# Designs tried in a protein design run: peptides against a protein of PDB entry 9GMZ. Part 13

Target 1, 343 residues: chain A of PDB entry 9GMZ
Amino acid sequence: TGFPLELLTRPATERLAYFENYTVAHPRLKEVYEILMRTIAEPAGASFIFVYGASGVGKTTLRLRVEQKLTELALPKLESDRARVPVVGIEAIAPESRYFNWKEYYTRALITLEEPLIDHKFDYGVRGISRDNFGKINVESKVVAPALRRALENALIHRHPDVFFVDEAQHFGKVASGYKLQDQLDCLKSLANMTGILHCLLGTYELLTFRNLSGQLSRRSVDIHFRRYCADSPEDVQAFKSVLLTFQQHLPLAETPNLVDHWEYFYERTLGCIGTLKDWLKRVLSDALDREATTITLKDLQKRALSVAQCQKMFKEIQEGERQLSETEADVQNLRSALGLGA

## One batch from the design tools (peptide; aimed at target 1 A239)

Design b1_p11_2_s2 (made by RFdiffusion4, then SolubleMPNN; from b1_p11_2, 8 letters changed)
Fold by OpenDDE base, seed 4:
Structure b1_p11_2_s2 (fold): chain B 343 residues (1-343), chain A 11 residues (1-11)
Amino acid sequence: as target 1 above (343 residues)
Amino acid sequence: SKVYEVDLEVP
């Protein structure tokens, strides 16, 4: 159990690609994966799923694994229904301006939804949207955001994905006023309602602001908290050490590095976020492969570690998010008590 | 420490 030993004779690019594609099935990832898959299969009238957690906890990895699984499960049906797309996933981009660029969002969503390999071509009914000779969607600059929205609504209805993923969804919230945030939520709600497609928003704890502002979304949303590993929990520390042990066995190096003995340093510089850990190890592995090194040293780790200042900033953001969730849990308990529902 | 042997079923 570990990486295939034949990789040691393979090019650095192949060795790095092996590690990049490897995913540790750590307890928190498995838990949220199972909850998310179940919720997608049985949304029970929900229009939204919110997946929130620390930056670098592994939300993108979760999304990609769910997309892969949904695609696999849909393959037998896709043979008969060539118009269907099982899943669509987009990453929300931070706007360069103070305003979220809906035109760009709709364009990217359309491009992602309309994979060139889809045999059944769809007419968007919008002038200035075409397919090139390779089947790729081209959107002319003259096409306005309302027309792109209608095209996306029609495409989502026609392709009928089981879920529409929006990664880094906190970027919808980067509008300067609470009023504009409400308008954005209303736009997303309208898109979900008009298409009948379940939307899953993945993001940081900043997504909690979205949840709190829309009392109407609360009735039609499922919340999934993707927690980091906490150093004050012996079980979480043991899980984190087990992740390090697993990664050290899957680093395609001649000598297995001892990552577990340095678990406190890894925790200090990742805050218990496995995505941050994987990205760090990937950078260090790349450097080691470039040098044709037999192993990874502590000095190699230190060279690619996040700075203490970066970790302190990230930790403050995490603590604020965890605090807000704790307050929400207390509010639920207070509400239950006030309703005469026992604690 | 436990080794998490099962990669989340990558299809």
Scores: peptide ipSAE 0.121, ipTM 0.754, DockQ to the pose 0.139
OpenDDE base, seeds 1, 2, 3, 5: peptide ipSAE 0.100, 0.119, 0.075, 0.053; ipTM 0.744, 0.752, 0.733, 0.717

Design b1_p11_2_s3 (made by RFdiffusion4, then SolubleMPNN; from b1_p11_2, 7 letters changed)
Fold by OpenDDE base, seed 5:
Structure b1_p11_2_s3 (fold): chain B 343 residues (1-343), chain A 11 residues (1-11)
Amino acid sequence: as target 1 above (343 residues)
Amino acid sequence: SEVIEVDLEVP
C-alpha cells in the first residue's frame, strides 16, 4: 500500500509532513527494537544499555518508537499512579566548550521529566527551581550543577521511568583528558545507581570508548549494535532495496519515482544508513514539492546527495567502529580458545 | 506517527 492518494490535492506542507512523520520498519530497526524492548523489560541487574551505530543509521527513530511503545504500555497504570512518568528521553547537546555541560544536561533532563501536564507538583528541595504560571520548570541561573543533580535524582526516583534515554550520548566523551572521561562515566553510574533507573545511552561508535574505559560498566551494561546494511551481504542488499521500494511507494508525488533501479547510487551516498536515506529523500521531496513537480529524477537526487568527500569521511568513521567491534569479538574467541573452551 | 512495514519481496 502506498501513500494516501488524497495527499496529491493537499498543500506541500502536509505532503512533506506525511513523509516526515511515517517510519519505515526496516529489518535492522525491528531487530534492535525487539532487543531493546526485551532488555528494558528484563534488565537482569543492568544499569546501562548502550546502543551504538553509524551516524544516520536510525538511532533517534529507534528511541522515539520505544518511547511511544513504553508510553502506550504504561497508560493503564498512569491512571492509578499520577506521579509516574513511563519513559524520559533527551538529546545530549554538543558542548560549545571542550567540556560537557552537566548543568545544561541536568536542566534539560528536569524540564523533560517535569512536563506541565503532570498534575503533582514535586518539591525538588532545591532553591531556584520553580514552576511558571504554565507549570513549566524554570531553573534560575544561580542554581549550581550539584543541586540540579540532586533535583534530577529526586525527580527520577519520584517519577520512576522504566528507562531514561540519552541520545547523542557520545557528547559525554567530549573531555580534555582520559581521566575526565572516567569521571564523566562515574557521574553517570552514580546517577543510575542512586536513582535505580535504567539508563539507555544511544550514540555513534564513539560510545565504544566509554565501553572500553570502564571494566565495571561491562558487568552492569548491555550492548546493542545498530548495524548498517552492508553491500557485501546479499541479504542486506535485498533489505536495502526493499526499504527503497517502501520509500518509493510513500513519496506523495503524482508519478512514482523509480528509486530501486538506482539502489547502488543510494547505497554509495548513504553507506547503508536508513536515516541518512530518509533525510536525503526529505530534501529531494521538499525541492520537488516547491517546484510542483510530478516526480523526482536522478538529477534531483544528485542535487541533494551528500558529497563523495562527506561519504568518504563517514565511511572511515564506520570502518573504525566496525573494526573495533570485530576485534573485540575475535579477542573473545581467542580467549575462549586459549582457555580450552569451544569458540 | 504511522509505522510502515517493509515489503521484503522486491520485484
Scores: peptide ipSAE 0.171, ipTM 0.835, DockQ to the pose 0.393
OpenDDE base, seeds 1, 2, 3, 4: peptide ipSAE 0.024, 0.021, 0.025, 0.109; ipTM 0.608, 0.645, 0.674, 0.797; seeds 2, 4 fail the geometry check

Design b1_p11_2_s4 (made by RFdiffusion4, then SolubleMPNN; from b1_p11_2, 8 letters changed)
Fold by OpenDDE base, seed 1:
Structure b1_p11_2_s4 (fold): chain B 343 residues (1-343), chain A 11 residues (1-11)
Amino acid sequence: as target 1 above (343 residues)
Amino acid sequence: MEVIEVDLEVP
């Protein structure tokens, strides 16, 4: 089934919003979604989930779909427990300095956690935290990071989300090396332990460094690899073509573009990352709608494609991440063999 | 947000 044909008579903004607001449930997204949902439901004593994969693979889409589902599942309980927030999700910010801004992190987390119109006044136990008339949290500049941490701990305990999402979590590692990175991880671990809230860190392959640095985190973490589609796998190529078919059916244009016939070009410029593909098609659709075009052409695609140089850079970053994972898998096999556990 | 299933039977 394609897009609703009625969209062809609608404004360009509504047509674009349709394309923005739908999610293609591609095989890798579905797989990772099912693993993540199961892990959130049954963490088995885990305090952390690491979701890592290429930039543009679809991690943000995954997060948003899980947040939606957890919210839907919580609705019956929220009627009785109006203080509960089913899920909280923030994006980690790239640090501007050699130090991670914990004050900003705690402030953003607290604001996001309290954004639902929760009628229940909560005392954070911290002076300089207030709610405005719209229920939004205001944090005075005088509030120090340790006080904001205590406020967040209390809020997380009181609101008891099923999971705390941190997107772009590789930003924790960018400024911290060695001991400082360990201190940051210990800080996050302490927050998870003090609150009893499961933390899910989503990010690039740079998150793999966190797995290796703390043997204590490794014992309490679940790893989820969100893989791209690989052109050397016939199954992955078929899945990628199927995604293109689905996208071409859901572009709200008068004439259905043939994306599938150009699958190699789409693969070349997305590296098998469906988020990159969606963002590309969104830009092309926007341009087509602005021109009142009946379809999109290869020239329209080329105009909005990532450059070959960008793709080459992204591909090197992917290959390094995939290599590190393969080495880790080999290390696990070597460890098993050394332990007398058969391969 | 609408979820669209992928048709894996591409010609």
Scores: peptide ipSAE 0.189, ipTM 0.856, DockQ to the pose 0.400
OpenDDE base, seeds 2, 3, 4, 5: peptide ipSAE 0.156, 0.147, 0.157, 0.024; ipTM 0.834, 0.824, 0.843, 0.684

Design b1_p11_3 (made by RFdiffusion4)
Pose (drawn by RFdiffusion4):
Structure b1_p11_3 (pose): chain A 343 residues (1-343), chain P 11 residues (1-11)
Amino acid sequence: as target 1 above (343 residues)
Amino acid sequence: SVAEEMREWRE
C-alpha cells in the first residue's frame, strides 16, 4: 500500500492535506481506543475516565476519533429521541488567575451544548440565560456560578450525552493553595454523579496529581494509560520501526525515502510518541515540498527536529509518569498481605 | 511547560 500516485500531478497543497488527514492505527493506540470505547459503552458506576499519556502521544486524535465513531451510533438512536446530543467535548481553560475559573468552565460547557432544536429544551432552569434567537447562547455576567452549574446539570440530564470529554484536564490543577486539589475534583465528581454522565478526562502526566486523592475518587474513576513506545522491549521497537515504515510508504514524494535506517535518531528525538513523529514528518514534508524535493534527506530531518533540551525535559516528565503508573507483582503481594487474605 | 513548548514548536 501507499499514497495515491495521482497526487504527484496535484499541487503541493493537496499532498500536504493528504498527509495531514492520514492516520495510523498503531497497536498502542488501537488498544487504548478499544479500552476507552468499551468503558464508555458501559461505565457501570464509574464517574471518571483518566487517559494518561505523554505530550504528543495522540490523546486529542483519540478523542476526535472516538467522538466521530460515537456520533455514528447516535443517528439510528435519533429516530427514537429527537433531542439528544451523543457526545459533548470541551477543553479545560488555563486560568489567568491563581485558581481555575469554574464559572467560565460552566459557561463554556453550557455554550457547547447549543442545538438548533432549542425549543425542545425550553427553560434551562434559571433566569438570566437564554439563546438570543440568533443561534448563540447568551449568559448574564450577574448569574452566579451555583445557578449556572444548576442550569448545566439540568441541560445535561435533559440531553443525556453518552460521554463528556474534558480535553487537557491538567488545567484543573491550577489552585491557590496546597489543599484545594481534592476539592477541585470533588466538584466535578458531584456534577458527574448528579448528572449521571461519565466525565472522561484527558491530559498529560501532570494529570497524575489527580489520580488517587481519595477512596471515593479511586472507585469513581477508571485509569487508562496511553503508553508511549519504549526502546527497552524489542516488540515496541519493532512497532516503532513499523510505524516509520508506514509513514515512509505513505508520505507523498517522487520516491520513498528510507526512514527505517534512521529509526534510532527518530526515537531519539521523538521518544516513541507517534504524534510527535507525525508532526516532525509533516514539517519536513512541508519544507521539502517548498523546494519540490524528490526525497527526504537526513539534513532535512535535522533542520526541523526538536532541541536536545526539549527532549530531555520530555523524557524526564515521561520517566516520572511511568514510574508513578508502574504496577508490579510486588504491589499485588503487598496488598494481599495487608488485606489479610494471604496467597 | 513541555506542552507549551511543543505547541509553539508545532506552529

Design b1_p11_3_s1 (made by RFdiffusion4, then SolubleMPNN; from b1_p11_3, 4 letters changed)
Fold by OpenDDE base, seed 3:
Structure b1_p11_3_s1 (fold): chain B 343 residues (1-343), chain A 11 residues (1-11)
Amino acid sequence: as target 1 above (343 residues)
Amino acid sequence: SVREELRAWRA
């Protein structure tokens, strides 16, 4: 168990890359992974999946693992259907302007969708969309957003991914005053309906605002809560300690650091979010490798920790999200009780 | 990237 010892003789870049690519299979990740995979396989008429949880809980890691698995499962079919893309995943970008840039979104989606199949060219039916010498999609300035949308719709239909992932999807909600979040959701809903492709939006608890805005989306969506580990749960504490133990074994350093003994400090500065923990350890590892250090110390950890103020802000956002979900659960129970259905 | 994953699986 642990990292390959030969890494100790390898360049710092390879040692860091090992840790960056390493994923701890922790209970919450596994649970959400299984739910998500099942939902993708059997969407039961759903057009959307919402995966929400704290920033840094590990949603991007979840997405990447699902993308890998879907690709693996599709391989036998891809031998006969070379036009198919098993999965597509993009990250939503926070708009700099008051308006969400749909042209940029469609362009990025199209580029991402076509990249794996660079050798399998087709006509998008839109003038001004071409491929460069590297096969990358190029969109001329004259191409308008509606035309790019049609190109993406055609590409999605032709490539037929099992799911379209949008990471950091809360950025759809960062619309200027006067723009309705509902309009953004309606656009996404229309894209899903026109293509028949299941969409999975991953984001923070800000995604709950989208759920509340559209009663129609709630009927066509599956919700998945990616929970953090809670210090008031002995099981969660044990899981968190186990993650620390695994990370300390997979830090490519000559001397294994004792992370587990500092579990309370790690919890304080990550709020039980494993992604935040991993990112913290990556920074510390990078520093250690730069110094050619044999191990990491508490001082090294403290140097790269989130500030107490940052953690307090993040915790308030988490508490608000968890509260909203708890209230929703209570409302469901109250409704069931009112209907004469046993709680 | 999806491309690298697809390559890794196609190889």
Scores: peptide ipSAE 0.013, ipTM 0.470, DockQ to the pose 0.030
OpenDDE base, seeds 1, 2, 4, 5: peptide ipSAE 0.007, 0.006, 0.000, 0.000; ipTM 0.384, 0.344, 0.384, 0.341

Design b1_p11_3_s2 (made by RFdiffusion4, then SolubleMPNN; from b1_p11_3, 4 letters changed)
Fold by OpenDDE base, seed 5:
Structure b1_p11_3_s2 (fold): chain B 343 residues (1-343), chain A 11 residues (1-11)
Amino acid sequence: as target 1 above (343 residues)
Amino acid sequence: SVREELRKWRS
């Protein structure tokens, strides 16, 4: 079924919002969703989950869907445990400087966790953290990062979420000159250990550097690769075409555009990343709605497409990430052979 | 949003 036809008589803002809120349940998303939900339910002693994949593959969409599901599942338990928060998710911010801002991270995490209407408000034991008349957390500028960390640890222990999500987690790898990436990993490890809360880091293939740097983290982590669709796989091509067909049916326009016939062009400019595809279509839809157009054309698509240069850069980054993973698989086989284990 | 759902539940 396509979009609700009633949308055609609604304001452009509502039509755009419909498309923005619509999620295509494509095969890779379903697969990763099931693995992630299972891992959260049964972490088997893991402290970390790493979800890595290309920029624009759909990791944020995955996170939001899991957060929604975990919240729904927790609702019956929350009636008896009013202090609990079922899930917390934040996006790590790219630092303006060449180093990750932990103070900002802790502040954002604390604000997200301590929503205004939560019951059983408690003292964090930190001067300069307060709630306003609306229950909103206020953090004074004088509060230092170590104090914010302690406050967050206490809050996480008290609220006991099933998982703590950090999106765009590759930004933890941005360290100042003279500092080691290992120190950032130790900070994250310590936070997970002190709170007993499972952490899920979502990010680009740059997260592979985190996995490789700490043998100790590797022992307590689960890896999930969110793959893009590859043009060399007939199954992946069919899945990508199916996604285009679904988006075509859910664009709230008077005339259904023919996106599927242009699948090669869409693949060329998205590299098989569904998030990139959705963002592209959102921009094109917005333009069409602004002009009160009945449909979208190839020219409309071309106006909002990523440039060839942008795609080439993104593709190089993807190839490097995929290469590293392929080498890891080969290394496992080599290690097994060297150990006298059957391949 | 998850936050909106939590707000509705707690209100």
Scores: peptide ipSAE 0.025, ipTM 0.597, DockQ to the pose 0.027
OpenDDE base, seeds 1, 2, 3, 4: peptide ipSAE 0.019, 0.008, 0.018, 0.023; ipTM 0.554, 0.415, 0.495, 0.571

Design b1_p11_3_s3 (made by RFdiffusion4, then SolubleMPNN; from b1_p11_3, 4 letters changed)
Fold by OpenDDE base, seed 2:
Structure b1_p11_3_s3 (fold): chain B 343 residues (1-343), chain A 11 residues (1-11)
Amino acid sequence: as target 1 above (343 residues)
Amino acid sequence: SVRDELREWRA
């Protein structure tokens, strides 16, 4: 099964949009999706879910698919409870300064949480927060971070989402010199506790530092590792090839390109990260559509590939994250051995 | 809640 053939007669914008919206249900994504959905349904007293993995592994895709599913499942109840928001997802933004901007975070969270189309408008209890003529939240510059926090707490309590997603959550780790990451974690913990809302933080392996710093958070958190595909695993290689096969079938081009024959090159330039692969193919598809090309060639791929230097840098970051996880596992084994529980 | 729906979906 491939793309709808009718797309070949459609504008380039529609053809590109089809591919952009297409999600390959690959094994790692399915696994993490199922774990995440189960954890949201039954958090077992957890206040946090940490989803960590390589940049470009597909965490944002995971989040969006979960948000879509949670919204779909909530639709029947939302007809009766018009105040409720089933799920909220935001992306944490890297600060321009060395410090995470909580004021901006709270503002963005409020704006995202308070959809213009929600019939039941909420009073945030904070002066300088209003809705514009389009129903969007407007926050005046005079509103300070503590007031925005209170507004967000009130909004989260009132809207009561089943989960609050924060993508690129490693940006919470951007703290001033002399300040502890622990303080940021305590702030997040307090927000989760005050609102009773489950928080899911998605990010890079930098999120592992969050777990190590707070013994209290570790007790109230579920960890989900979104792994890349590894070339040393025959099963992972086969899964990666299957993803390539699926993508080549879903590129809305007159002639199906043979991506699978170049699987090693694709692996070399994506490190087994499907998000990176999809983004690469999107760029190449866009170029091909602009030229009204019938297919994609190896030369087209090479023009949009990440450089070897970029891949080397990304791979070092991945190896460091995977090493930290391996060390943690080794530490547990060592602890068990030291306790006489056996390896 | 969505949690209730998810429980039903897993059953």
Scores: peptide ipSAE 0.009, ipTM 0.490, DockQ to the pose 0.018
OpenDDE base, seeds 1, 3, 4, 5: peptide ipSAE 0.008, 0.000, 0.000, 0.000; ipTM 0.407, 0.442, 0.421, 0.335

Design b1_p11_3_s4 (made by RFdiffusion4, then SolubleMPNN; from b1_p11_3, 5 letters changed)
Fold by OpenDDE base, seed 4:
Structure b1_p11_3_s4 (fold): chain B 343 residues (1-343), chain A 11 residues (1-11)
Amino acid sequence: as target 1 above (343 residues)
Amino acid sequence: SVRDELRAWRS
């Protein structure tokens, strides 16, 4: 099944939007999706889920698909419980300063949680938080971070989402010292405990630092590794080629490009990360549509490819993350041996 | 989209 052929007669904006909204169901995404959905349904006393993996592996796509599914599953129940929000998802922002901006975080979380059309307006108990005529939350500049936190806690309790997603959660770790990082984790832990809402943090391998810093968080957390495809695995190579085949069928162009024949080049410049691949193809598609081209060429791909230097940097970060996880697995074996449990 | 359906339901 390829793209709808009628798109070839539609404006470039619609053709691009089709591809942007298209998601390839690939094995790693499906696996992590099933684990995450199961964990959300049965958290077994967990307060946190950590989803970590390479930048561009597809964590945002995973989040969006889970948000969609949780919303779909909640629809029948929302008819009777109009105050409930099934899921809330935000992206953590990299601070401009050396410190994470909690005021901005709480504000964004509150705005996202309080959709304009939600029934049962809630009084947040904080002066300077209001709704406009369209039901959009407005936060006055005078409102301080502790007040915004209380407002968010109250909103989370009242709306009772199944999960609170924080994408790019490694940005919580951008603090001047390890001690300050612990303080950030304690703040997040306190928010989860006070609200009773399951938090899912999605991010890069930098999230492993969060896992290692708090033995208390480890007791109440579930870890999910979103792996990239590895070129040294024949199964992973085949999965990656299958993704390329699917993308080439869903590029709304008059002539289907042969992406699969260039799989090694695609792998070299994406490191097996499907999100990176999709973003690359989006850029190339946009260029092709602007030129009214009938297909995508290797030259078009090369023009929008990440540089070798960028790929080398990303690969070093991936290798370090994968190494840390491998050491953790070895530590489990060592722990079992030390406990007198057979290897 | 499911989000659009949710918005339509809330309207």
Scores: peptide ipSAE 0.024, ipTM 0.602, DockQ to the pose 0.024
OpenDDE base, seeds 1, 2, 3, 5: peptide ipSAE 0.005, 0.017, 0.005, 0.000; ipTM 0.378, 0.489, 0.390, 0.331; seed 2 fails the geometry check

Design b1_p11_4 (made by RFdiffusion4)
Pose (drawn by RFdiffusion4):
Structure b1_p11_4 (pose): chain A 343 residues (1-343), chain P 11 residues (1-11)
Amino acid sequence: as target 1 above (343 residues)
Amino acid sequence: TKLSFHASVAP
């Protein structure tokens, strides 16, 4: 397989768009996707899905693909319920203040729930907020956060989304003190419990500070680790080389450049993160299409790669995250012994 | 008990 040969006649813009729209279902992403879909289809009391992963591993692409896939299920279901949004997805806003702005979060979450059939919802529940009949949801600056959250809860329990996505969930950790971390997530827990809607949180390894704050949160959450490819295990190396081969075969050029020969350098500057690899390859392809180059040279790859210091910071954070998320038989035995079960 | 899932080694 490979890129369509017709693209050679087409201008560089078509090649670049093709490569941008191209995706690879590498094994780690496939497994994480399967686990996430299975868990969303049946939460069974869980009120959180944590998706831990390094920067550029593909969390956002996973969110988008699962949103698209779930939207397919909603079309047959719509014949039964005319007013139902299948999936709601938003991004956590990094606050300018010391603490996360919950009022802005509620405002944006309610705004994202706009539908053309707004007549079906009627009143949101609290005065001071309504659509301006122009397709935009208007909220009043005098409306307080408890009333806005109550309106969001009513809207969510009316629409009943399958899953609620909060991309970049590490921004929830912006707090004014060292003790507000548990409360920051307890508020979202209470919102999810009352609305009966699973809140899937995606973020980098900084989200691990939100892992096990309390036993209640520990039970109300499901951990999904979007591991990167490690050079230690040969199978992961084989998979990383294989992804490079797929990219080598699928980037539009006159002749396919050799990328497997330089797999070590790619891993050096990408640490196995597939999104970081694709971004680099797309940048190199854009640079090459400017000069109409027939192949990719190593010099082109080196010109638009990542700095050593950047990759050192990436690896430090990844090592810390993998160390925190590691699970061994020793931990299982320790828990067995402490539980008094034995063996 | 909490559920935890880690992406496995590639086959």

Design b1_p11_4_s1 (made by RFdiffusion4, then SolubleMPNN; from b1_p11_4, 7 letters changed)
Fold by OpenDDE base, seed 1:
Formats: C-alpha cells, sequence, structure tokens
Structure b1_p11_4_s1 (fold): chain B 343 residues (1-343), chain A 11 residues (1-11)
C-alpha cells in the first residue's frame, strides 16, 4: 500500500509532512525495537541500556517509536496514576567547553518530565524552580547543578517513567580527560541508582567507551547494537531494496519514482543507514514539491546526495565502531590468558 | 485528549 492518493491534491507542506512522519518498519529497526521493548519490560537488574550504531542508522526513530508504544501501553494506568509519565526522552547537548553542562542537562530533563497537563503541582524541594500558568517549568539562573539534580531525582521518583532516554549520549564522552569521563559516568550511575529509573543511552559507537570504563556499569547494562545494512550480505541487500521499494511507494508524487533500480547508488551514499536514506529522500522530495515536479529523477537525487568524501569519512567511523564490536580469537585468548584459563 | 508527551528532541 502506498501513500494516500488524496495527498496529491494537498499542499506541498502536507505531502512533505506525510513523508516525514512515515516510518518504514525495516528488519533491523524491528529487531532492535523488539529487543529494546523487551529489555525495558524486563531489565533483569540492569540500570542502563546502551543503544549504539552509525550516525543516521535510525536511533532517534527507534526511540520515538518506543516512546509512542510505551505511552500507548501506559494509557490505562494513567487514568489511575495521573502523576506518572510513561517515558522521558532528552538529547544530550554537545559541550561548548571541556565540561559537560549538567545544569543544562538537568534543566532539560526537568522540563521534559513536566507535561503541562499534569494537574499535580510537584514541589521539587528546590528554591528557584517554579511553574508558569501553563505548567511549564521555569528554572532561575541562580539554581546550581546539584540542586537541579536533586529536583530531577525527586521528579523521576514521583513521575516513575519506565525508561529515561538520552539521545546523542556520546556527548557525555566529549570531555578533555578520562578522569572527567569517569565522573560523568558516576553521575549517571548515581542518578539511576537514586531514582531506580532505567536509563537508555542512545548514540554513536563512541558509547562503547562508556561500556568499557566501568566493570560495575558493564554488569548493570544491556548492549543493543543497531546495525546498518551491509552490501556483502545478500539478506541485507534484499532488505535495503525492500526499504527503497517502500519509500518509493510512500513518496507523495504523481509518478512513482524507480528507486530500487538505483539501489547501489543509494547504498553508496547512505552506507546502509536508513535514517540517512530517509533524510536524503526528504530533501529531494522537498525540492521536487517546490518545483511541482511529477517525479524524482537521478539528477534530483545527485543534487542532495552526500559527497564521496563525506561518505568515506562516515564509513571510516563506522568501520572503526564495527571493529570494536568484533570479538577476535586473539581478544578471547588474551582474556583467557589474563584469567589464568590458559590458551 | 491524546497526551502528547513532549519529546525534548526538536523536529
Amino acid sequence: as target 1 above (343 residues)
Amino acid sequence: MRKRFISGVAP
């Protein structure tokens, strides 16, 4: 089933918004979604979930789909427990300095926990945190990070979400020293322990550094690798072609473009990352709609494609991340030797 | 009323 044909008579803005909101339920997304949903439901004593994968693989799409589903599942409970927030999702902001901005992080988290429609005034126990008449949190500039942390701890306990999502979580790692990285992790561990709330960190392969920094964290974490599609796998190629077929059917154009015949070019310029593919097609669709074009041409695709140099850089970053996840026989042997198990 | 949980991710 393609897009609703009625969209062809709608404004370009509605046609674009349709495609933006459309999500292909591709095999890798479904797999990671099912693993993540199961892990949230049954964390088995885990305090952390790490979801790592290439930039543009679809991590944000995954998060949003899980947030939607958790919200839907919580609806019956929200009738009795009006204080509950089913899920919290924030983005970790890249530090402008050598220090992660915890004040900004806690402020964003607090703002996200406060749904305007929550009738229950929660006292954060912190002076300089107030709600406006619309229920929006206002944090005075004088409020210090430790006070905001306590406010967030109390808010998380009171709202008791099933999970706290942090997107772009590799930004916690963008600190000038390994010691500071440990301090960031200890802050996160302490927040999870104090609240009892499961934290899901989504990010690039740079998140693998966090997994390895603390044996205590490793024991209390679940790892989920959101893999790209690989051209060396016939199954992955077929899945990627199926995604292209689905996208071409869901581009709200008068004439359905043939994307599948150009699958190699799409693969070359997306590295098998479906989010990158969607973002590319979205830009091309916008240009086509602005021109009132009936279809998308290869020339239209080429205008919005990532450059070869960009793809090469991204691919090196992906390969390094994938390599870190490859357990070699030498890695096993080194571990066994270090454990005194012999070769 | 469909409670739209505010995703802190700007579109």
Scores: peptide ipSAE 0.000, ipTM 0.402, DockQ to the pose 0.026
OpenDDE base, seeds 2, 3, 4, 5: peptide ipSAE 0.000, 0.000, 0.000, 0.000; ipTM 0.355, 0.349, 0.369, 0.360

